# Designs tried in a protein design run: peptides against a protein of PDB entry 8YVU. Part 82

Target 1, 39 residues: chain A of PDB entry 8YVU
Amino acid sequence: PQLCYILDAILFLYGIVLTLLYCRLKIQVRKAAITSYEK
Target 2, 160 residues: chain B of PDB entry 8YVU
Amino acid sequence: TWLTVLKKEQEFLGVTQILTAMICLCFGTVVCSVLDISHIEGDIFSSFKAGYPFWGAIFFSISGMLSIISERRNATYLVRGSLGANTASSIAGGTGITILIINLKKSLAYIHIHSCQKFFETKCFMASFSTEIVVMMLFLTILGLGSAVSLTICGAGEEL

## One batch from the design tools (peptide; made by RFdiffusion4, then SolubleMPNN)

Design b2_p15_6_s1 (from b2_p15_6, 11 letters changed)
Fold by OpenDDE base, seed 5:
Structure b2_p15_6_s1 (fold): chain B 39 residues (1-39), chain C 160 residues (1-160), chain D 39 residues (1-39), chain A 15 residues (1-15)
Amino acid sequence: as target 1 above (39 residues)
Amino acid sequence: as target 2 above (160 residues)
Amino acid sequence: as target 1 above (39 residues)
Amino acid sequence: DLGLLSLLFLLLVLS
């Protein structure tokens, strides 16, 4: 039970980090697409 | 094609297999060091008594290493060796899954029979712990088997 | 305790989906970068 | 790298 809660916390943190990285990557893709469209 | 995708992910699959093997080995060593399995009555740790975490880890490690080496050197003899090793690892993984499922059933049956209402009872705690470890090992074995099968398919595709 | 396991499953699924999406996005960024370099 | 992260995440969830 305690391990489950600890795991939840770790997974939650990992999920947040991945979400942030995904957002950053998405912004980069969008910027790259815009730059490619302007050329 | 799916074969092309698998070929690109071959190194990743190999690393995954090695990592899975290492984790299984770690769990095996920890359980064997902390618990005197030989003195534990019952078949709660049947998978550990069979030594699966050890020989399974060896098979998966060899398979993963051969897969990585085969991909890097791109030599025909290494590809064939990797295919053979992955096939052997797949068989070992299937056997391991069977052993783990049997162990899991025994552990669950033990918990049910002893009506483990009090978690603090040593026997109930051990059975619960065994169940958790076996479940983890089962998932790891499934992942290892998946990687080994994928590598086998990739290797077979390269020979054709 | 049951809720904890359910949450773990959801977070795990979320992590897998995010990782797959992140991989796809990273491949897209790499392809865009290569295309930009060839121009 | 991303595949490895996914694997690590999977392992963390399973642990």
Scores: peptide ipSAE 0.531, ipTM 0.810, DockQ to the pose 0.369; fails the geometry check
Fold by OpenDDE base, seed 2:
Structure b2_p15_6_s1 (fold): chain B 39 residues (1-39), chain C 160 residues (1-160), chain D 39 residues (1-39), chain A 15 residues (1-15)
Amino acid sequence: as target 1 above (39 residues)
Amino acid sequence: as target 2 above (160 residues)
Amino acid sequence: as target 1 above (39 residues)
Amino acid sequence: DLGLLSLLFLLLVLS
């Protein structure tokens, strides 16, 4: 049971990090699309 | 087409295999450091007593390393060596799964026999802990076996 | 107890989905960059 | 890199 909670904490942290990376990447995609449209 | 995909991911699969092996080794070392398995009554840690985390980790590590080296150098002798190592790792993985399943059955049986309703009891806690660790090891072993089999198929395809 | 394992499963699924989405997004960024370079 | 990250996540969850 304690290991389960530790795992939850690790997975939660990992999920947060991935979410942040995804958001950053999404912003990059949008910027790239705008740049392509202006050309 | 499927073989081509596997070839492209060969290095990734090798890294996966090494990582799986390292995790298994870490679990083995942690359990051995925290618990005196030799003094634990019953066969709750039969997989650990059999030394699976150690020899399994060695086989998977060697297989993964050989696969990565084979891919990087693209030498015929390395390809053959990698194929052999991956085959051996696949066999080891299958054996490991069998051992882990047996251990899991014993752990579950122990919990059932002793009516472990209160997980705070030392024996019941140990059995529960063993079950959790064995399940984790089982998943890791399945992943390792999958990677080893994939690498074996890739290596066999290169020899054809 | 059981909730911990359920949470693990949810977090695991979330991580898989995020990873897939991240991969797709990264491919889109690369495609957009190539298109912008060709113009 | 992304594949490795995905694998790491899977291994983390399964471990």
Scores: peptide ipSAE 0.528, ipTM 0.812, DockQ to the pose 0.306; fails the geometry check
Fold by OpenDDE base, seed 1:
Structure b2_p15_6_s1 (fold): chain B 39 residues (1-39), chain C 160 residues (1-160), chain D 39 residues (1-39), chain A 15 residues (1-15)
Amino acid sequence: as target 1 above (39 residues)
Amino acid sequence: as target 2 above (160 residues)
Amino acid sequence: as target 1 above (39 residues)
Amino acid sequence: DLGLLSLLFLLLVLS
């Protein structure tokens, strides 16, 4: 039971990191799309 | 077709195997540091007493490293070495799964026999903790075995 | 206790979905970068 | 890199 809560904490942290990486990548896609549109 | 896909993912499988090995080693080290397994009566930690987290991690790490090196250098002699290492790792993984299943059965039997209704009882807590750790290690070992078998099939396909 | 395992499953599914979306987004960034380089 | 990240996530959930 306690190990399950520890796993939840790890998965939650992993989810936050992935969300941040996804946001960064989404910004890169938008920047790349703008650059492609201006050319 | 399937062999081609496995060949493309060979480095990924090798990294997976190394990562699985490191996680198993970390769990083994943490358990050994927190708990004195030698003073625990019974076979609740039989997998740890056998030293599986350590030697298993070494075998998987070596197999994964050899697979990555073989793929990067593209040398025929490394392919044979990787095949041998992956085969050895597959055997080690199978043995590890067997040990972990036996440990899991003993832990579950202990919980059932003692009717562990109180989680905070020392004996029941240790049995429950052992069960959870063994389950985690079992999943990691299955993943490691899967990667080692996949790499073995890839290596065998390259020899043909 | 049972809720903890359910939460683990949800977090795991969330991580898989985010990883797939991240892969798709990364492919889009690469395609956009190639298109920008060719122009 | 993405495959490794997915595998790490799978390993974390299965562990």
Scores: peptide ipSAE 0.532, ipTM 0.810, DockQ to the pose 0.279
Fold by OpenDDE base, seed 3:
Structure b2_p15_6_s1 (fold): chain B 39 residues (1-39), chain C 160 residues (1-160), chain D 39 residues (1-39), chain A 15 residues (1-15)
Amino acid sequence: as target 1 above (39 residues)
Amino acid sequence: as target 2 above (160 residues)
Amino acid sequence: as target 1 above (39 residues)
Amino acid sequence: DLGLLSLLFLLLVLS
């Protein structure tokens, strides 16, 4: 039972980190697309 | 700066509030359908007996919908209506948190008094289940309240 | 306790989906960078 | 869209 809560915390942190990284990556893709369109 | 950020995220906050309300309503309906709360001894499900998942979900849904409509139409009269609805939702959320905390205390006290070492006993299982559901509802209510308060601050800033 | 295990399963699935989406997005960023370098 | 996805993840974890 305690392992379940620990796993939840780890998965939660992992999800937050992945979401932030995904957002950064998506912004980079959008910036690259805009730069490519302006060329 | 924070006010401008809240204004940009107003629609997102409204959607969050509606989603929270829907999840609360789903939990309420599932618990009421699976469990005969009226036949359960004690105040383990006091928040459900008070009908909080139902009226709380209604308040949050109305507040969220009004916030989204106000943002989309950009009408001054809708902004005032949204501010009023968000204020009402904030009050409802605060009341809900209080009810849930009381329920949580009663559930924990029940587990302590009956020395629930045997998890498979019906009463202990119900108390543990109630505790888990109440904790989930508490988190959802906190999220809904945060959204409602944020929308209220945003609306108040627009009126100034 | 049983709800914790259900939550773990949902979070695990969500983490896998996000990881796959992140990998796909990372590949897209790399392809965009290569295309920009060739121009 | 990303904000909504992040919120959904946060809600799933907190629930």
Scores: peptide ipSAE 0.524, ipTM 0.805, DockQ to the pose 0.294

Design b2_p15_6_s2 (from b2_p15_6, 10 letters changed)
Fold by OpenDDE base, seed 1:
Structure b2_p15_6_s2 (fold): chain B 39 residues (1-39), chain C 160 residues (1-160), chain D 39 residues (1-39), chain A 15 residues (1-15)
Amino acid sequence: as target 1 above (39 residues)
Amino acid sequence: as target 2 above (160 residues)
Amino acid sequence: as target 1 above (39 residues)
Amino acid sequence: LLGELATLFLLLVLS
């Protein structure tokens, strides 16, 4: 049971990190699309 | 443009804040419906006794709605209003986190003191249930605070 | 305790979905970068 | 929209 809460915390942190990485990647895709459109 | 991206992000953050507020309200309502908190001795449900799920949800909901309205209408006065609402929501979120942390500490201390080996004991079950609900509320409050702070930073950036 | 396991399952599923979305987005960024480089 | 939904889902799961 205590291990379950630790796992929840790890999964929660992983979710936050993935969300941040996804946002950064989305911004990069948008920047790449804008650069491609201006060419 | 960067402004369009920021606007979409603000709307998303506002919707997220409203959703978080609604989930908190739902949890508060469910807990109040299932448990008679007023008859429970101790500080296990201190966050609920303080009414945090209700006023916190209202503050987050208002902040999110104002942020969405401000973004949609593109009016300067609404931006200032949204910034104020987001700031107030951030303060409310911080207060809520503090209350929830205190409640969590008390619940964990209760579980430790009573050496709850038998989960089916009424007191241990209530303490465990309270801990689970408080943890969920804490996560929701952190998310709400994060969204409110993000909206505040975006709004402050637009005024500069 | 049972709620913890349910939360773990939901977070795990969410992590898998986000990982898949991140991979798809990363592939799109790479494709966009290659297309931009060829121009 | 899909990115926003994914972010919302992430936030929902994190919550």
Scores: peptide ipSAE 0.525, ipTM 0.806, DockQ to the pose 0.360; fails the geometry check
Fold by OpenDDE base, seed 4:
Structure b2_p15_6_s2 (fold): chain B 39 residues (1-39), chain C 160 residues (1-160), chain D 39 residues (1-39), chain A 15 residues (1-15)
Amino acid sequence: as target 1 above (39 residues)
Amino acid sequence: as target 2 above (160 residues)
Amino acid sequence: as target 1 above (39 residues)
Amino acid sequence: LLGELATLFLLLVLS
């Protein structure tokens, strides 16, 4: 039972971090696409 | 193009806020319907007793709706309104997180003090259930706050 | 306890989906960077 | 769109 709560916390943190990283990557892809279009 | 992307992100964040609010309301109503919180002794459901699922959901819903409306109409006055609403929603979210953390601490303390080894004891079951629901609500509130803050930053950027 | 396990399952699934999406975005960023370098 | 889906999925998971 306690392990379940710990796992929830870890998975939640992982989800947040992945979401942030995904957003950053998406921004990078967009910037790269704009740069490639301007060239 | 950048503004269009930001607008799409704002709409998404607004929808996310509304969805978060709806989920919080659903959880609040379910908990209120299934559990008679008024008859539960202790501070295990302090967040529910404070009505956080309800007022928090309302604030997030309003913030999300205003953000969507602001993005759709592309009017300067709506941007300011959305910024204000998002700021208010962010404050509400922060307050909600604080309340939920306090509730979580109380629930954990209750579980620790009573040495809840037997899950089937009514008090321990309620404390465990409360902890689970509070954790879920805390996660939703954090997401809602994140969306509200993001919308606030986007709105502030559009005003500059 | 049962809710915790359900939450774990959902969070785990979410983590997997996000990881896949992140990998796809990372590949896109790499492709965009290569294309920008060739121009 | 994928970011939106990820966020929506996060919300669904957290809900």
Scores: peptide ipSAE 0.533, ipTM 0.814, DockQ to the pose 0.385; fails the geometry check
Fold by OpenDDE base, seed 5:
Structure b2_p15_6_s2 (fold): chain B 39 residues (1-39), chain C 160 residues (1-160), chain D 39 residues (1-39), chain A 15 residues (1-15)
Amino acid sequence: as target 1 above (39 residues)
Amino acid sequence: as target 2 above (160 residues)
Amino acid sequence: as target 1 above (39 residues)
Amino acid sequence: LLGELATLFLLLVLS
């Protein structure tokens, strides 16, 4: 049972980090698309 | 443009706050409907007795809505209002986290004292359920606080 | 305890989905970079 | 899409 809560915390943290990274990457894709359109 | 990205980030954070608030309200209403907290012995549901799910959800909802409106209207008065609301929501979130941590400690202590080997006992089940709900609320509160702080920093940066 | 395991399952599934989306987005960024280099 | 993803994340965390 204690291990379950620890796993929840780890997975939660991982989810937050991945969400942030995904957001950053999505912004990069959009910037790249805009740059490609201007060329 | 980077401004469009910032706008989307602010809206995202606002929506996150509203969603967190809605979930907190849902949990609060479910717990209040299923459990008669007033008749439960102990301070296991101290966060619920304090009404945190309600006022916390209201603060986060208002903060998120103001942030979205501020970004859409791009008016100085709305920016200040959003900043103020986000600051208030951050303070409320911090207070909520503190209350939830205290509640969690009490719940864990209760479980430890009763030596709950049998989870099917009513008292142990209630304590375990309370602990689980408090943990969920704690995570939601942390998310809400993070979003509110982020919006506050973004708003402060726009004013400078 | 049961809620903890359910939460673990959901967070795990979410993590997998985010990882897949991140990979797809990373591939898109790479494709955009290659297209920009060819121009 | 990012907002929707965040919404899904929150829903998944709370579910």
Scores: peptide ipSAE 0.528, ipTM 0.808, DockQ to the pose 0.308; fails the geometry check
Fold by OpenDDE base, seed 3:
Structure b2_p15_6_s2 (fold): chain B 39 residues (1-39), chain C 160 residues (1-160), chain D 39 residues (1-39), chain A 15 residues (1-15)
Amino acid sequence: as target 1 above (39 residues)
Amino acid sequence: as target 2 above (160 residues)
Amino acid sequence: as target 1 above (39 residues)
Amino acid sequence: LLGELATLFLLLVLS
């Protein structure tokens, strides 16, 4: 039972980090697409 | 730029808010159907006794629906209405979080006082179940509040 | 306790999906960067 | 939309 809560916390933190990284990456893709369109 | 991103995500945030409200309502109805909260001793279900899953779900649902309608119709009157509803939902969410935190503290205190080593004891089981449900509801409430606040910021930005 | 395990399963599935999406997005960024370099 | 869904799911999981 305690391991389950610890796992939840780790997975939660991992999810937040991945979401932030995904958002940053998505912004980079959008910027690259805009730059490609302006060329 | 952040305001522009939030505007693009307004419909998604509204849908998320409605979904969160529906989940909260479902949890509330399930708990009320399975457990006779009125006969449970203690304050382990204080959030349910206060009717938070019901009124909270209503507030979030109304806020989300108004936000979606406001975005789709693109009318100034609807924007103001959505802003008001989102503000009300944000206040309701904050109140709900407070109630849930209090409930969580009471549930944890109950578990600690009764030294719930025997999980199969009815009181300990109910306290543990209450704690789990309250935690889940707290998470859903935080999500709903986040969506409502985001929609409020978007609406305020449109009025400026 | 059972709810914790259900939450773990959901979080785990979410983490896998996000990882896959992140990988796909990373590949797209790399392809966009290569295309920009060739121009 | 997928990013938003992922964010929502993450928020839901984190909640």
Scores: peptide ipSAE 0.529, ipTM 0.810, DockQ to the pose 0.357; fails the geometry check

Design b2_p15_6_s3 (from b2_p15_6, 9 letters changed)
Fold by OpenDDE base, seed 4:
Structure b2_p15_6_s3 (fold): chain B 39 residues (1-39), chain C 160 residues (1-160), chain D 39 residues (1-39), chain A 15 residues (1-15)
Amino acid sequence: as target 1 above (39 residues)
Amino acid sequence: as target 2 above (160 residues)
Amino acid sequence: as target 1 above (39 residues)
Amino acid sequence: DLLELARLFLDLVLS
């Protein structure tokens, strides 16, 4: 049970980090798309 | 193509593999430090008794490192080395998954046979703990195997 | 306890999905960058 | 080696 909660915390943190990275990458894709459209 | 995608993510896969290996190693060391597995009756810690967290982590770490180095230097000899290491890691991962599944089945069987209703009982606690750890290790091993196989495919594609 | 395990499964699945999406997005960023460089 | 690995991880995360 306690280990389960620890795992939840780790997975939750991992999910948050991945979400942030995904958001950053999505912004980069949008910026790249805009730049390619203007050229 | 799928190969092109894998080649582009080779470094990421390598880092992921190394990270997975490190996590597995950490879990293995923690479990070994907290529990005296050698004195625990039964096969609920068969994966730990086999030393999987250690050698598996080593294989995955080496494979990941070689993959990263191979990608960065892009040398033929490194590609071959990485391919060999990733192949070995893939085999190790598959073996590890098998061992972990067997361990999980034994642990679950132990829980069912003894009808563990009281969590605080030593045997039931150990079986439950083993089950939890084995499940975690199984997930990590699956991730590691996936990365190793992906890297192997990338390396094989580069040699062809 | 049981809910914890369910949460673990959900978070694990979420992590896998996010990882796949991140990989796909990263590929898109690279493709977009190459396209912008050629133009 | 560990430091390089850490740098690789950080670069991957921060890239």
Scores: peptide ipSAE 0.465, ipTM 0.801, DockQ to the pose 0.068
Fold by OpenDDE base, seed 3:
Structure b2_p15_6_s3 (fold): chain B 39 residues (1-39), chain C 160 residues (1-160), chain D 39 residues (1-39), chain A 15 residues (1-15)
Amino acid sequence: as target 1 above (39 residues)
Amino acid sequence: as target 2 above (160 residues)
Amino acid sequence: as target 1 above (39 residues)
Amino acid sequence: DLLELARLFLDLVLS
């Protein structure tokens, strides 16, 4: 029912936020790896 | 080692893109098989009439396949091809989202105009069903676009 | 309505996978930070 | 693990 659509919206928003956080974290890992390689 | 991990992530994104494309294609074929959209009056199935589930799925599938092949073979020419395909799929995904949003607005407007109190009326049921399918397709398209854009950024970073 | 539940299941699974990946990536960032601190 | 999962999904899609 209506709760299902609300849950979809929440899960979708959660997915977007997690994707952004994952991308940021991935960039941080890459930067850390490059820094470690240059040392 | 970190490069290997990144390549694995890119392959996963490519697989996700292909999976999204296949699901979109399946939904499109099922809807076209069950419902004769060509005989349905109105714009509630405008995205299907435009053939988006089909051409969009093709673009996403090609992009995902090229991305996976490019990561596996690690050839320069394949990297460029994958980048081009991912860029094209990203544009296609954006266009698809626009079409789906327009379809969703039309479907919602139809439901409001006809004051669909009885859900069992054929027209109201079709409009509601269209809305549900369009929402699902929209989510899938957003996922596919996200994967394509991510792959495009990764590929562009490797070329620079 | 049934399609909504299917979508919920897919989004939920996606959220779980992303959470696991995020946790793994976070552990990698921590390990990289520790390694860089020891150098 | 992720590679194996990716291969499994790829095989499933290509099958």
Scores: peptide ipSAE 0.480, ipTM 0.810, DockQ to the pose 0.090
Fold by OpenDDE base, seed 2:
Parts: sequence; C-alpha cells; structure tokens
Structure b2_p15_6_s3 (fold): chain B 39 residues (1-39), chain C 160 residues (1-160), chain D 39 residues (1-39), chain A 15 residues (1-15)
Amino acid sequence: as target 1 above (39 residues)
Amino acid sequence: as target 2 above (160 residues)
Amino acid sequence: as target 1 above (39 residues)
Amino acid sequence: DLLELARLFLDLVLS
C-alpha cells in the first residue's frame, strides 16, 4: 500500500509539471495570435 | 522556429522514454534483490520471470537515446535509426503491456483463491506487493509506449 | 488502500488528458506561427 | 551523460 502512495506522489508531480507547461504554451499561443493579428 | 519546437518535443519524448526505462530497470533490480523470484510459489511474478523489466528497459533506453542523438546531430542515418528503434520500442511496449496484464490477472486470481483479507499474511502480502508493482510497471509501460509511438510518428513525418 | 488505487487511476487519466491537450495546443502554436510567417 | 540529460530536461521544462 505504501507503493501506491508513492505512485500517487509521482503522478501528482507529473500532473503539476504538465499543467505548468500547458499554461506556458497557452500563453505562447496567445502571443503568437496577437502578433499575427497585428500584421 | 518550427525545427526548434520539433526538436524540443522529440528530445522530451526521448528523455521520457529513458526515464521510464530507468525506473523500470530500478524496479526490476530492487525486486530481484529483495525477493528471490525463483523460489516464490505460483506465477505471481510472471512478468519478472520473463525479464520484462530488463529487456523492456533496454529497448526504451536505446530508443530514447537514439531519438535524442538523432535530434541533436540532424543526420539522416540517425533519423532512420531512431525511427527503427522507436518502432521496435513500440512493439516491445505493447508486448510488455500484454505480459503485465496477464501477470496482473494471475496475481488477482491468487488473492481471490487465498481470500487474502489479512494483509500481514506472507503469501497475501507477496501477492499484494506483486499487484502493486505490476500496476506501476503497467503505467510506466503505457507512458513509454505513448512516447515511442509519438516519436515514431514524428520520425515518419520527417522522412516524408 | 482502495482509495489509493482509485486516486492512482484518476491521476493517471488526468495525466493522459493533459498530455493530449498539450499536444493539441502545441500543434495550434505551430499553425499560428506558420500563418504569421506567411504574412 | 546523465548530467547532460538532466540539463536537457531542465532546459526543456524551463524553456
């Protein structure tokens, strides 16, 4: 059962990292869209 | 640039494969060090007996390394090699998933047969431990397979 | 312990979904960049 | 090699 909790921790960390990356990428998409619109 | 983005993606996937492989290898070595699988009754550790953590880890490691090297050097021959390695890793991952599922079924069947309500019983503990390890390995294998497939698709796209 | 396994399943599913969304978003960024370059 | 891989991963995450 302790191994299950370790797995949970790893998956949770993975989820956090992915969320951060997703947010950054979303910001990049917005910036790119704005730049394209201004041209 | 587009090329930079693609390279970053491929490198990330390659790193993911390598990490997955390393984790699988670590689990395999730990289990082999702590438990003498050969003396364990039943087929609870069938995936380990088949050596999946080892050969699977090797395949994923090679695939990941080749992918990273291919992206860094931008050589056509390396790209082809990486594509081949990723394809092989994808096949290996699929096979591994199958083996792990079979092992999981056997482990669950063992738990059911012995009516393992008490966790502290040696046999039940071993079965539960096996189940947990197999589940972890299954998740890792799925992640590795996903990365390998993604790299294969990317590599195939570059060849077109 | 059963709750732990359920949590693992949820986190795993979440990770898969985030990965897919990340990939889609990255493709969108690429498309936006191409469009901007062609202008 | 492991250190380079770690740096690559960090650079990827932080980029």
Scores: peptide ipSAE 0.460, ipTM 0.805, DockQ to the pose 0.067
Fold by OpenDDE base, seed 1:
Formats: structure tokens, sequence, C-alpha cells
Structure b2_p15_6_s3 (fold): chain B 39 residues (1-39), chain C 160 residues (1-160), chain D 39 residues (1-39), chain A 15 residues (1-15)
């Protein structure tokens, strides 16, 4: 049971990191799309 | 730029694989240090008895390290080595998943047979603990396998 | 304790989905970049 | 080695 909570914490942190990375990548895609449209 | 992005992804996967391996190794060592698995009745710790947390962690660690080194140095021999290591790690991961599933089934069966309602009983506690650890290791092994397979595919693509 | 395991499963699934989406997005960015350079 | 790995991870996350 205690180990489960530790795993939850790790997975939660992993999820946050992935979400941030995804957001960053999404912004990059949007910037690339805008640049391609203007060109 | 494309190659740089791919390299970054491979490095990330390699690091993830190494971290997963290290966590598995740490859990394995802790469990082996705290519990005398050899004297525990039943097969609730079959994965530990098989030594999967150790050899699996070693394979994943080596694979991840080789992948990172290969990406950094961009040498052909390192790429081949990384591909081989990742393939081996993928096989090890698959085997590990199988072992863990078997262990999980045995642990669950033990819990059901003994009608473990009270966690204070030594046998039931051990079975429950084993189940929890096995589930954690299963998650880690799946992550490691995913990274190893991804690295293998990427490496194979680079060699073509 | 049982709720903890359910949370673990949800977080794990979320992590896998995000990883796949991140990979797809990264591939899209790469394709967009290549197309932009070829144009 | 562990420190280098940690730095690599951080660099990857921050990149």
Amino acid sequence: as target 1 above (39 residues)
Amino acid sequence: as target 2 above (160 residues)
Amino acid sequence: as target 1 above (39 residues)
Amino acid sequence: DLLELARLFLDLVLS
C-alpha cells in the first residue's frame, strides 16, 4: 500500500513532465505551421 | 535538424531505459536485503527467485548506456552494438513480463486460497507485498521494453 | 490502498497515451520542417 | 556517471 503511493507520485511526476513537453512541442508545431503559411 | 531531433529522442529513450533499469535493480536489491526470499514458502516471489530484477536491470542498463553512447559518438560500431543491446533488452523485457505475470497469478491465487482478509498475518502480508512489488516491476518492465523496442527500431532504421 | 492501484493504472495509461501523442507530434514537426526546407 | 545521466535527462527535459 505504501509502495503504491510512491508509484503514484512517480507516475504523477512523469505525467506532468510529459504534459509540459507535449505543450512545448505543440507550440513548436504551431510556430512551424505559421512560418510555413507565411512563406 | 531531423537527425538531431532523432538523436535527442534516442537519448531520452536510453536515459529512460537506464532509469527504469536502475529502479528495478534498486527494488530488487532492497527486497532481497530485507526479505529472505529463499525461505518463504510458495512461489509468490518467483520473479525475484528467477533474478529478473537483477539481470533484467543489467540488460536494460547496458542497452540504454550503449544507446546514449552511440548517439553521442555517432560511430558505426557503437550503433550496431546499441542495436544488439536493445534487441537483447527487448527480449529480456518480454521474458521479464512473462515471469512477472506468472508471479502475479501465483500471488493472487495464494491470496484467494488463503482468504487473506487480515494483512497482519505474515503469509498474507508477504503475498500482498509481493503482488504490489510485482505490479510495480511489471509497469517498469513495460516501460523499459517500450523504450528498448523503440531504440531497436530507430537503430535498425539508421542502419538501413 | 485499492484506490491507489486504480490511480496507478489511470496515470500509467495517461503516460502511455501522452508518450504516443508526443511521438506523433514530434514526427509531424519533423515532416513540416523537411517540407519547409524542400520548398 | 549518474551525475552525467542526470544532466542528460535535465538537458533533454529542458530542451
Scores: peptide ipSAE 0.469, ipTM 0.806, DockQ to the pose 0.069

